# Peptides against a protein of PDB entry 7UQJ: the designs that were tried, part 92

Target 1, 160 residues: chain A of PDB entry 7UQJ
Amino acid sequence: PELYQNFNITPPRGVLFHGPPGTGKTLMARALAASCSSDERKITFFMRKGADILSKWVGEAERQLRLLFEEAKKHQPSIIFFDEIDGLAPVRSSKQEQIHASIVSTLLALMDGMDNRGQVIVIGATNRPDAVDPALRRPGRFDREFYFPLPDVKARFKIL

## One batch from the design tools (peptide; made by RFdiffusion4, then SolubleMPNN)

Design b2_p14_2_s1 (from b2_p14_2, 5 letters changed)
Fold by OpenDDE base, seed 3:
Structure b2_p14_2_s1 (fold): chain B 160 residues (1-160), chain C 160 residues (1-160), chain D 160 residues (1-160), chain A 14 residues (1-14)
Amino acid sequence: as target 1 above (160 residues)
Amino acid sequence: as target 1 above (160 residues)
Amino acid sequence: as target 1 above (160 residues)
Amino acid sequence: PFVPPPAPKLETLP
């Protein structure tokens, strides 16, 4: 965020962190939130786990997403971090998965409804970017992607 | 890693990484595995998520744990990393949770059955160390604990 | 940490964490320090930023390095973490950079002067391993290297 | 009833 202010870059509404598990996606999101908080400008960091939104809030997941985005908007500047976003917004496979489709549609609408002047950034983390609904990966949503590779095996060999 | 060589410390069979979510526990475990693999000695890194062992292997979780430990023993030197170990080995609360009790008992037996000369280290990561069965936190098991604090704000200012 | 005990590996005096900014190098160093501290054996973690040693301690940087290594030696077992070590130990380019050359020579001497039986590990982090003086990357110094890969470069421009 | 862990406290990054 602060880097964006200095660069006159429109902050992306959504950033997808993808890569193998334990590549530091969540850590990076927190570190980015940290690195963008100054003494004068504290960034509020909201973390949710995609699977938790589905499992803990059965029947209320949409409302919980709305509340999360409203809270993030109230606490601007803010970052919403979805860990394991593939658990929240799986690829629309069958017409029968209406529940998932509704949650995805709500998330899409919430991301689209963010005014470009808002200081809310959404970060999604996944181990499986291809398991995330392609609609989320479109411009104005998670239009930015970061691959967190496994630390290269050869580089691994040098520290031991 | 290598600090321990000079210390003549018996390598713990198990290390518990605990701290808030996104403090880099999984990343650390991978980097430790990386930092322990040389060109001559590759460390095999096994990663399992505690909730996945329960959810994906309903009725076979014990067998999967045994297979995991056997595979880790075959591929020595090795690290077994349990992400979200509180999902695998919740605190034994009620007599009714026989399935959890059995999985915990199996994990206990597997950790106890590791020969002290074995080149298998078990790392557990949790956001809730108090939600991990106290039997796992005893000597010869997860007898070493690492708190991953939130990077202190003052420390954050030093990382940037 | 403890995997190294089983391997009879001489602990490196120095480990170089390299990779793009925001790949968790500093966090990894802290978590390694945490991951080596037990209830019985606390590892003292010293953190310095390479640029800070140069900028804050103009004319005293060598003395500050000596004091840092002495303090780390007094507080064994200890880790000295240099964040942005390329700021401290730039590649010796021109004869005119006498100040940098002197600081680098002091750091080299301090790393060489660590008894192999000492319980002091030095971790350097840089975004530019090629900007670090090659003399630091020799055996008995930063002889171990970890690459913290970027999330893919095209992605990086999108987070920032 | 698995008491869901309290929502991770909003870490106001100062």
Scores: peptide ipSAE 0.000, ipTM 0.336, DockQ to the pose 0.043; fails the geometry check
Fold by OpenDDE base, seed 2:
Structure b2_p14_2_s1 (fold): chain B 160 residues (1-160), chain C 160 residues (1-160), chain D 160 residues (1-160), chain A 14 residues (1-14)
Amino acid sequence: as target 1 above (160 residues)
Amino acid sequence: as target 1 above (160 residues)
Amino acid sequence: as target 1 above (160 residues)
Amino acid sequence: PFVPPPAPKLETLP
């Protein structure tokens, strides 16, 4: 939020962190959240797992997403981090479509409903960007993507 | 493996990484695996999620654990990393005990069955160390614990 | 680089990551480097260890630093990461002053000689920020500092 | 000393 405001940049509504598991996506999101916090203006960091929103909130996932976004709006500037967002908004596959479609539609509406003046950034993390519904990857949603590669072998040896 | 050999230290059979989510536990485990890999002696890194072992391998979780440990033994020196190990080996709660008890018992047996001469390290990561079965936290298993604190708020501010 | 340009910020010439060893400073530096790389504009990441620059390049450390900075300038936008920079630029202690003074003076000159328009960021990492020559921590050099707090001590010992 | 692996390059996807 402040980073984008201090720079007169329209903060991206959503940023997708993708890359192999254990490449520090969650750590980076937390580090970014904290780095964007000033002493004057603390950023509130909300973290949810995609699979937790589906499994722990069966039948209430949409309500929980709405509550999360409203809480994030109340605590602006804020970051909502979805870890394993492919677990929350998988590509709509034919056989389990209704519940997933409703959650995806809710998340889409919540991201679209964020006023451009809002100081809420949404960060999604996934190991499988292609498993995230393409509707989430459109402009005005997760329009910025960050790939977290496996730390290349050549790079590791130079550190030790 | 090499790190432990180079230091004449008996490699811990198991190390528990615990701390808040997004503190880099998984990243550190990968980091350790990578740092302990030499050009001469590559460490094989196996990663599994606790919840995946329960949910994706319903009824075969024990077999999959056995296969994982045997594969790790074949590819010595190796690291087995269990992310969210509290999802694999939750504290024995009364209502879902049998399946969890069998998986825990299998993991216990596999960790106990690792010969002291083996170059297999098991790393468990959890956000809730107290949600991990205490039997796993005993000597000869996850006898080593790593706390990953939230990076202190003061620290993060200086980056931006 | 892009993060700072996209934000119309004068990129800090230098950022000091400090905190206990194994807190992910090197990992964060690379993750930042990588996150600042776009598909349109790949950031070149140069990594050196402070101790390696002293030990592996005995008598040529200054030349190697110059070459590193020139290579980083050629590959703009770029990040130069010095891991264990306290090993390269220790606080001037009386008994080994000349060699260290020359390397420090070279690094100072290289950081001062970076045009404000350059897309070269220098990241230093240390476990001992107070062991880094204060001349490096002045405005226009490592003027931004990031603290990486300890993962609690109980963790670390059990991997080695 | 334990050297963390190089952080993954965050390649921004196109």
Scores: peptide ipSAE 0.000, ipTM 0.299, DockQ to the pose 0.057; fails the geometry check
Fold by OpenDDE base, seed 1:
Structure b2_p14_2_s1 (fold): chain B 160 residues (1-160), chain C 160 residues (1-160), chain D 160 residues (1-160), chain A 14 residues (1-14)
Amino acid sequence: as target 1 above (160 residues)
Amino acid sequence: as target 1 above (160 residues)
Amino acid sequence: as target 1 above (160 residues)
Amino acid sequence: PFVPPPAPKLETLP
């Protein structure tokens, strides 16, 4: 709220972290969750891997997503971090259509159902932003995207 | 390589990075590769995901591992980074025994075949070190293990 | 920036990343800059090494700091990252008193002169937080500090 | 002949 309040910027409901693997997306999401908490204000951090939700909860993935969002809402302020979100919500044109389509539809509905006043931020991380369903990248969902570049060669040498 | 040379320390053949997801294992491996590289000395960084080797190269995973190690040897000094190595080399007692056993045996042989004088470092990262075949964690393989703790809640809260 | 906004947290003027060398401080600062930038909102990332400002700009270090802050203000939203900030702003009681004192006084004035509404975040990274002038660690300056722990001793000793 | 996808460009970390 405060940085967005100071800039009169509406807080995003969802933030997509994308970039090459090992650029610190997951570490950043964790650092952000931690940095948004204080001794007076704790933020609850929920982390899920996209592929884990599909593989562990075949036929219950939609229910597990709903429960995750309910729990995040109950423990506000909270961050929901989806690591490898392209594994959870692949592009609908992929041959594994039906199960992925149901999960994507559920995630879309959950993100759309988030009250703008809610203290729940959703962070998705991916190495393949183009493999994420474009419907998730629309305003009110993952409407903010952060590119984690490979630390430029020149930038690495400025660390040495 | 240079740090080991400077300290007269024999470089480990393999280093296992383990800890909760998003503790910066992959990021650290990249940072290490970058910090061991200078304008005069470039390190080649090879990255693979364990599950990707299985899923993309069904029936050729062993060949792809051999090619990876050959390429790393050709481009010395080099780092081979296996992200999610528990996906490549799960514990032998897991119900998917035969395919995993062949890949594990190949990886074991490749790590054992690495000359101690070789400037190839293998880094494995996992969130589940107990899911990695114990044979990989023996001396001459991943004989060095790094725990990436969750950055302490108090430490993270001071960024925000 | 954005994450502070979402949680009603006043953005710090300065954030100190501290911890042993190779803990990912610089990498985190870059990941933050990247993770605050979207397709719609690009963040300009300025990086300087503390020792480089002293060694390259003897007698102009104060001017270079002023120019850096002006440029960061011009390219808002921006991050100024000082790597090895202990090289820029050593403790005033250290025998290299006068030149360091002038640079420290300039940096203090620049951080104090940052409007709280400014979209400029200053990140300092150091391996020696106790070598950083305590005046920089006061509220309105580097008032937030992040410890990048060494991966647990047991983990490091398995690499040694 | 299945042309294997080009090996991900080896980023030479300088």
Scores: peptide ipSAE 0.000, ipTM 0.320, DockQ to the pose 0.039; fails the geometry check

Design b2_p14_2_s1 (from b2_p14_2, 5 letters changed)
Fold by OpenDDE base, seed 5:
Structure b2_p14_2_s1 (fold): chain B 160 residues (1-160), chain C 160 residues (1-160), chain D 160 residues (1-160), chain A 14 residues (1-14)
Amino acid sequence: as target 1 above (160 residues)
Amino acid sequence: as target 1 above (160 residues)
Amino acid sequence: as target 1 above (160 residues)
Amino acid sequence: PFVPPPAPKLETLP
């Protein structure tokens, strides 16, 4: 019986980690992947950066997203972590906006197309939740949000 | 005048990193060791696990602790990192309690015996600060504590 | 006399944090900033992303870098953290390569122009140290490197 | 002219 089955919790399709930079969003996603993996049940952790999707995958971003989701499904249970998912957000050029809108639309479709029976969790991390397309933050997508507060700086000061 | 000179901070002999698992305590200790090391001044990082002190060093734990502190002093500047220092805590057997009490007493004596002139920092990491012997948490020992907060627990509960 | 004074460590002008993604490089940089600041001596933490330097600062990247270093010097002691400094690396366009080379050259000049008397530390984080311009990895720049190893997944299982 | 987005408020940690 699987971690998610034992909780009777429909695994969220998408989780948004948001909060100030360096609050450990990326570390947490990895820690979740690590904590949920067992010797018997390894979770495959896929990581992509929002900016890499735009820059490295220029012209193939949609295909690479599809392949990523297919690979994640093939290697389930799996976590897809999009670090800096706000980096999918357009920088103020109309052509970049169109490319962005297409990539976001593909991501939306991929998240919507994930049957609840799949053991694929998508984690998006952002420092700017308001820069994430509201369509991604709807139910069935990134419908769970996590605020990563700044670790109280004062508490860390007394250490060193 | 360097960043570090300006703090006039008496280096803690001991620092306790505490907080939920996967909050990056071990990673932080390594990265502190790393960050403080220079090409000109390498910090030697010694790592031990609390449970390993009890299990691998059965009958020699005290000697191995002494050797560790001697080696750390010899290779100063150095950091001794005890991961899972609560793993020095007894599992509920009277015989293990005695062994534990002896090991803890040795660690106390070693921390107390560190002259303030030594460039040896001891970092203990635990998920259970209340399981750490209060004697270790006194001034001159682990007198500085760091809480590594869970990134929002509520959010973890909804995901799991 | 403080730990760091006892270390006589000339604070590195530049530190490169490298290692697999989500190994806590960004968290560490913030933690260092936090740990080094005190109530009496706050370290100002400046954070920029390599990709943001290229994308958000198109045509002003050099000016924004200069302003960043000036502001960091004005608010010393300070840390400038470049997350994903490899994101300064060119995406395969000759025009982007020229812009990149210009930005990197500006960063080099700014790091070289930091008098040793300044309490400004530059931290670069990358998942791909080999994708960082070797010129940045020279003495007086990012002359200290920190490998952030993947926490061995097996080790995490025993800790939890 | 590309008006850079306002510099994210440096949260001067108080």
Scores: peptide ipSAE 0.000, ipTM 0.209, DockQ to the pose 0.041; fails the geometry check

Design b2_p14_2_s2 (from b2_p14_2, 6 letters changed)
Fold by OpenDDE base, seed 2:
Structure b2_p14_2_s2 (fold): chain B 160 residues (1-160), chain C 160 residues (1-160), chain D 160 residues (1-160), chain A 14 residues (1-14)
Amino acid sequence: as target 1 above (160 residues)
Amino acid sequence: as target 1 above (160 residues)
Amino acid sequence: as target 1 above (160 residues)
Amino acid sequence: SFVPPAAPKREVLP
């Protein structure tokens, strides 16, 4: 809230963090969550992995996503962070494609169903922005994208 | 412990983490503390905010700083992390300047009074290194400075 | 450099960062790299994912590990960070277990073959320390372990 | 501005 309000930027419903592995996407999401939390206005930060949505929530992934969004609404202002959201992308196997397509469709519906007045921000992190369903990248969803560059080899050598 | 010994660098009494807001300075300090703690040799991590030193410790800030350093010495090896240490910088109001100057003077004295054999490290984090009193940045105090670059202005403006 | 020298701790060849997902292990490793780099002495930070070692380096994983360690030695002082190192743990399928066991064996040999004078630190991050081969956790390898606690449910609800 | 959650005043890191 504070970060977005201070910049007079209407908080996107969804923000896509993309960039090479280890560029600090997950960190930044956590950092944004904690930065937006004031002592007066605590933000609630929910974290899920895209791979966990598929592997751990077999058959209940849609229900668990709904519960996650309900809980996030209940604890607003809140951030939902999907790490490795490209893990929700359809894998090239027909049966898994349907499951993934259904999960992605559920996520789309949940993001679309967030009232504009909801203080719920969704952050997706991916190493493969092109592997994220284009439907997730439309306005009202992950309509803002943040490239986490590799810290340039120079900046890496300086961060190194 | 381990990473820094390999580099044969005389450990500063204080390390200044500086860089734009949200660059992970606070997280780094916590993470450094965690990484320096082994199962055999736990490090004690103390955290204070510069703003809290002024706002919560009105009239007792100096005493609370002394107590903090005493407790850190008692629980060595230890880290004292001052988040937003630039919050101790004088704000342009005459009465507050004197209070801030006194608190900074107390911090200087406490850092100078740490025996070289003390396993107490002080980390200061700031978004405004130029707002930190130059006296704090001298040898034996915050004599090492780590710039937390913004992930490039482009990546920050994207994250912003 | 500074933090670790103060503690007079012989730097491990390897450090295991363990803790729940999203506790900032990857960040910490990057951040440690950044903090250990001075303008005068740049560290070189190499990053690999455990899952990528298995999935992308099919049949060449051992060679790629060797090349990584050679490159790290060439660019010392350096840090090798393995994110999701538990991804190198044997998956419950017999053919994959042999490949994983071979890759782990190669990693063991590379860590053991690092001269004590080498300014190469290896950091492994895992969400599942118990899934990491106990052989990797022996002295001269990942002999130091850092638990990244969940920021307490309270601090999680505050980061949350 | 990232306000990390108020860390406990004292945290013994394991």
Scores: peptide ipSAE 0.000, ipTM 0.199, DockQ to the pose 0.063; fails the geometry check
Fold by OpenDDE base, seed 3:
Structure b2_p14_2_s2 (fold): chain B 160 residues (1-160), chain C 160 residues (1-160), chain D 160 residues (1-160), chain A 14 residues (1-14)
Amino acid sequence: as target 1 above (160 residues)
Amino acid sequence: as target 1 above (160 residues)
Amino acid sequence: as target 1 above (160 residues)
Amino acid sequence: SFVPPAAPKREVLP
């Protein structure tokens, strides 16, 4: 509640966390999940890597996405976090078009099929927002974007 | 400038960041990129995972490497960061020799083909420097190595 | 010694680090390796990602696991860290059963074949302990589990 | 505050 309130985010269907790698996108997605979890209201956190869904589930990626969204819906309130979402839904490039187009189309349909009353938030993390299919960045999908800036050099030397 | 000056590094064609994972190799590569970027001189940061180039681009890995280096050259000054470079250029093992040898040969040719006047820095990160093809560690390629020690236990307990 | 002593862990054959991603599982595995390394006794740290063993080594995954355990045994005392172990040994699902079953069976055999006198510790990290094959969680394998809680929101904002 | 990971519960699966 409060962290989403602090961002004045009407719970978006999808949030795109973008920025350079190791800027804490995955950490923030989990911080959000933990901050939204109270003793009374546990949020179920699902995580998938885009590359893993393509590589681990050759030919089953669509089904695995459907199952993921069904399970997230079953365990509401839920967060689905896609790490490296550009690995799942790269911008349509000519040679990979057919397999990627099917997975992208499935993800689009799943995000579009989320009833506005569902307590499922989808977070995509990418290092390259421009490598994500523009169809995913449309209203009702990943329609909110958060840039994760590189921490200041001085801030980084405290993490190193 | 200053961080490279502090290391007396004539901008090497390639720097190998090696050390245990989560020692901040990727964070340092980006800290370097950010520190070298001024308001007047933005550095373009490219990132690829070694495993992703092999797995996402089966049969196109060579072309994708060429395109990456061309794009880095087009957007100079640039940093190409290969995360998990041992995934791209593993030490030649007998059964994977042909596909990996071609990608390694392409990467070698691309690093060798970098004009000394090019403002493209290649950073490879690995958890296993000994798993990187020795040909990549030769002069004019990844000829500078930075070991990322495990932060002191006391320093890590501040990050944990 | 001391960190394992602090946990009263007779060096288990396998430790499962589980918890949300970026909770420092990999960082802790390495902190353990560094804390167990003295000037007199260097620990060799091996790291593999579960997804990488499946995706990079299609048809060779079993051999690569055997080689990994042999090399770890050769370089004792050693730590084998499997990041994202649920990628290597997912719970048996009907369609992927044959390929995954073989890799799981190999990993089980390797963990069972570790002489109790061997100074090889296996650490598996997962974001989903329930997605790890229960056979890996049995005594003599990953028989110790450490939950990595989400750091407090206040602690995370110091890392972010 | 580093919460030490809770003591490894050996879940001895029966």
Scores: peptide ipSAE 0.000, ipTM 0.215, DockQ to the pose 0.031
Fold by OpenDDE base, seed 4:
Formats: sequence, C-alpha cells, structure tokens
Structure b2_p14_2_s2 (fold): chain B 160 residues (1-160), chain C 160 residues (1-160), chain D 160 residues (1-160), chain A 14 residues (1-14)
Amino acid sequence: as target 1 above (160 residues)
Amino acid sequence: as target 1 above (160 residues)
Amino acid sequence: as target 1 above (160 residues)
Amino acid sequence: SFVPPAAPKREVLP
C-alpha cells in the first residue's frame, strides 16, 4: 500500500499469492498487513479462510462477503486476506456449480465495485491457482500474482 | 534437533503450534525445518495438511499416516508437519466419530511408537487447540505447545 | 524483484527489516525469496547471519562479503539476506571500531556498486535498527525500512 | 520454555 503510494502507483485491487502448501503465503499476507501499518496509519487486516466462509455460512456466504468488504471499506486502509481462496471460489466446472457460482459472482462484483481510490487491498492465497476461477485472475481483480515456490531444497541449503 | 542434542535434552516427539489463523504456524514449521538443516545434516521436511489427508485418502488415511511416518523415519532427521491437525484429528465427540477415531488412534500409535532416539519431530499446527483430540496433547505426543497469537492489532500496527 | 520490473520501478537496493527479536524478520526474508521465485524464474536466495560472518571469518569478512555479492550477481535475480545485520555492521561508536569499520565500508561499497539494473536485492534484518550504522540506512542502500513489532507482549507470553 | 521465534512475517514487498 504505502509502497505503491510512494511510487504514485495505483495499488492493485487484488493480489494472488500462489504456491505449494506452507510456502508462507498466509504469513506473507499478515506480514504485509503488518508492514503497511504505522502507528499513525493503521491498516486493518481482515482474514478469512475460503473454506470456512463456505462451510460456516452455507447460503449466507454472499452476505458475509459483502459485509467483509463493507467492513474493510469502513476501516480503510485495509487488507482483506482470503486464505485458501480456491476453497471460496473454485473453478465453476466443479459439480458443486450453483452455490460456488453465486459466491464467485459476488466476489467478482465486490472486487469490481472497489473504487480505485479505495484503500482496500485484497490478497488471495491458494496452493492451486488453476483451481481459482479465471474470472478472479483478470485485470481489476487478482491482477497481480505472486508465486511462492518451495524454497528449493538446494536454496534452503544455501540459505543455511 | 541439534539444540536439544547440545543441551542433552530429549527432543519433544511432537510440538503443537496453535493460535489464530495466519499467525505463521506453517511458516514457522518450515523455517524450523530450514534452520535445522545444514549442508552436512539435511532435515527432511514432510508436510501434510490434515484436511487433505482426510479428503484425499478416505479409507486410506491410516495407511497414508503410517507411510508418512515410515518415510520420515527412513529419511531421518526429519520433521513431519501437520498443518491444520484439527482437520485430521478432531475431538472424538464430533458426530463424524468413527473415521476420525481410527485416524486419531493411528496417529497416537505412530507417535507413541517413535523411539526416543528417533530423529523425527512432529509439528502439528492448529487454529483450534481445543478442537484437537486431548489424547494427542499428552506427554510423549504433542507435549509441547506453542501459542501463536495474532500479532495484536496494536502490535500489528507497531509492525509497520 | 519481478514486481518492481513489472511496474518499471527501480527495485530498492536494500530493505531493512527491523523489530523486536522473533518478530519474523528472518522468515519474512525467506518467504520473500520464496515468493519471488517461480519455476521459470528462480531467485537465488543467499542468507548470512551478520555475527557468523564476523565470527567465522575474522580478517576475511570483507572478502566473504565481496564473494557473496559477486555470487549473488552471478546468480541474479538474487536476494542477499543478512540476518542480524547489526552484528555485521554495528554503529561505529562501539569500541570494536576498526574491524567493524572495514566490514561496514566494504558493505557500503558493495551496495553502492550494485548497478541499478542489477537484479540483486539486499535484505538486512535487525532487532536494533539504531545499532546499525546510519550510513547503511541511506538512499541507495537500505533505503526501505520495514518495522516488525512484537505481537503484543501478552500475546507473546501466551506463545511461551 | 521454547520461545517460538515469532511468526516469520513474509512480506512480499509490492
């Protein structure tokens, strides 16, 4: 956020963190939220796990998403972190089509409805970028992707 | 590992990382695995997500756990990291009792069967320590617990 | 790295991660190195502990720094992570002045000598930003600072 | 008491 402001760059609305499990996507998002908050300029960090929104709020997932984005907007500057976003917005071709389609459509609309002046950044984390609806990976949504490889075992050894 | 050897302390067989979502439990486990590996002494890091073992291996989860522990023993020194271990070993009082009971019993037996001389450390991460079967939290299993608090929103703000 | 290229932004030469012990600076650096590497574009991650360079390489620390930067340049895009950089580059007012002065001067020269087109990022982590020579915190060196506060002391105490 | 090093914050510097 502040990095983009300092460069006079419009912050991406959405950033997709993807990579193998436990490459630190969630912690990166938290650390970014942390690293962007000063004593004077507090970033409100909202975290949701995609599967938890779907499982806890069957039939209310859309409403919960709307409330989350409204709350994030109310407490801007804000980061909304969706951990395991593939659990919230799986590819539509999966047989659980209708419920997921409504959630995806709601998330798309919420991301599209974010004003370019809004200080709300959405970070989605997934282990499976190909399992995320491609519509979310388009410009104006999760238009930035950050791959989180396994620290190559060799890189891991060179790190030690 | 080496820390415990240097102090002549029996390394805990299991360490439970618990705390709110995205407090960096998974990344800590990876970092520990990284930090304990040298060029000369490579720690093999096995990572499994609890829910993935249950979902991918319906009816084979017990076998997959056995294979994982055997493989970890074969490649010792090793760390087995169970991300979201509450998804693998929920409290027995939950209505999905039988399938989870067998998996829990298998995991208990595997942890109990680890020789004190074995260079295999098990790290379980959970957002809900109270959702983990208390039997796993007993001495000789996950007998060390590390809480991972949210960086307090205030501390999160001081993080920038 | 790639993020800066994609924005046509000159990547900062150096980023200082600072904050209390155990706030995850080291792991952030590892996670950044991981996150910036793709299967197609591997970032080479070099990690050194400041105190280790000083202690292991008495009289050769300057040479080791030069070699590290040369190797990072050779394997660009690269991240050089100095964990506990205050151990490598303490404030000159400390009585161990001469040896540290040469190391600091070498590090300054290496950071200044990095071409703006070089895909080498230096990350320094410290618990004590005020213990780092201010010359390292100047533009063109560690000109970006990221604070890592304690998760609230209470939260940290629940971790223990 | 093992003080877990505080959760490593992974900052992807934007």
Scores: peptide ipSAE 0.000, ipTM 0.294, DockQ to the pose 0.061; fails the geometry check

Design b2_p14_2_s2 (from b2_p14_2, 6 letters changed)
Fold by OpenDDE base, seed 5:
Structure b2_p14_2_s2 (fold): chain B 160 residues (1-160), chain C 160 residues (1-160), chain D 160 residues (1-160), chain A 14 residues (1-14)
Amino acid sequence: as target 1 above (160 residues)
Amino acid sequence: as target 1 above (160 residues)
Amino acid sequence: as target 1 above (160 residues)
Amino acid sequence: SFVPPAAPKREVLP
């Protein structure tokens, strides 16, 4: 709250971290959660994996997403981090595509239903931003994107 | 063996991890300690915080540093990780500057006193490399520096 | 070179990075790859995701694994990093279990077929070490495990 | 238990 209030920046509802694998997207999300939490103001960090949403929550994925967003709202300020949000993307089966589409639709609705007054930030991480449903990348959802570049391997070699 | 053997690189006595907060310096140090430890050859990981050296060890900081290096040598192979080594830097008081200068001098002497045959690596992490005493950044001390870049700052600023 | 030489540690053929999500396993693997490569001796870093092995390589997963290991051997010294190696674990379908079992069996064979003289290290990362096939965790495979602990949140708040 | 964030650096450790 205060960090974003002090910047007069409407906290993004959704932030997409994208870039090559091992660019620290997951780690940055955790760092953000850490850096924004103080002794006085702890940010609750919720983490889910895109693939876990499909596999662990088979048949309950939508309910579990709803519960996650409710819990995040209840424990605000909070961050919901979806690691590998592209893992919501279907494996090439029509039935998985339907399940995926339903889960994505639920996520869209949950992100849209988050009032701007809520101190819940959703961070999605992907190595494949183009594999993320474009509907998730629209304003009011993951409308802010962070490219996590590969650190230049050469530059690091010179330092060691 | 072979991977490292083929580099013929003298193991750094000291490595400085620097970069913006939340770039994973601390985590990298832990993971290095982890990665270098096997079932057959455990690396002992010692962790201290710069601020803790000043606050918890008031009046004993030098002794505790000596003990730390002795213990690290005794339990070699070992890593000494100083998280927030810039936290050895004084808060703007002349008395704290003197205490800091004394602690830094002790750390310098301890790093210089490490024989190259010792399997003790010192890792310092800082968000402010320029706040680290230049004497610590000289050869035989923290003579190798790792910049921990922020993932694309510009994207971060637009999102924050 | 000297650090590992002084350790007389046979480079692990396989290293399992495990721990809670966002503990920097993926980043560590990249940092290891980066740290071990010099201007004179570049380590080739190969990265695959467990879920991508199942999804992108449907029908070719075994061939792609073989090609990956061949390419890694050809470009030695090299690191093969399997992020989310537990993503090789089946989603609860008998057909997927068979495909998974086949892929895991191929990975086992490839890891076993790596001569100790090869400068190829395999790193697997998982948040769920217990979801990794125990056969992969045997000697000659992922026989070294690294726990990436969650740093205590409370400790971090006091230090930031 | 808080996990510090590691940034995407291709860092070569010797």
Scores: peptide ipSAE 0.000, ipTM 0.214, DockQ to the pose 0.054; fails the geometry check

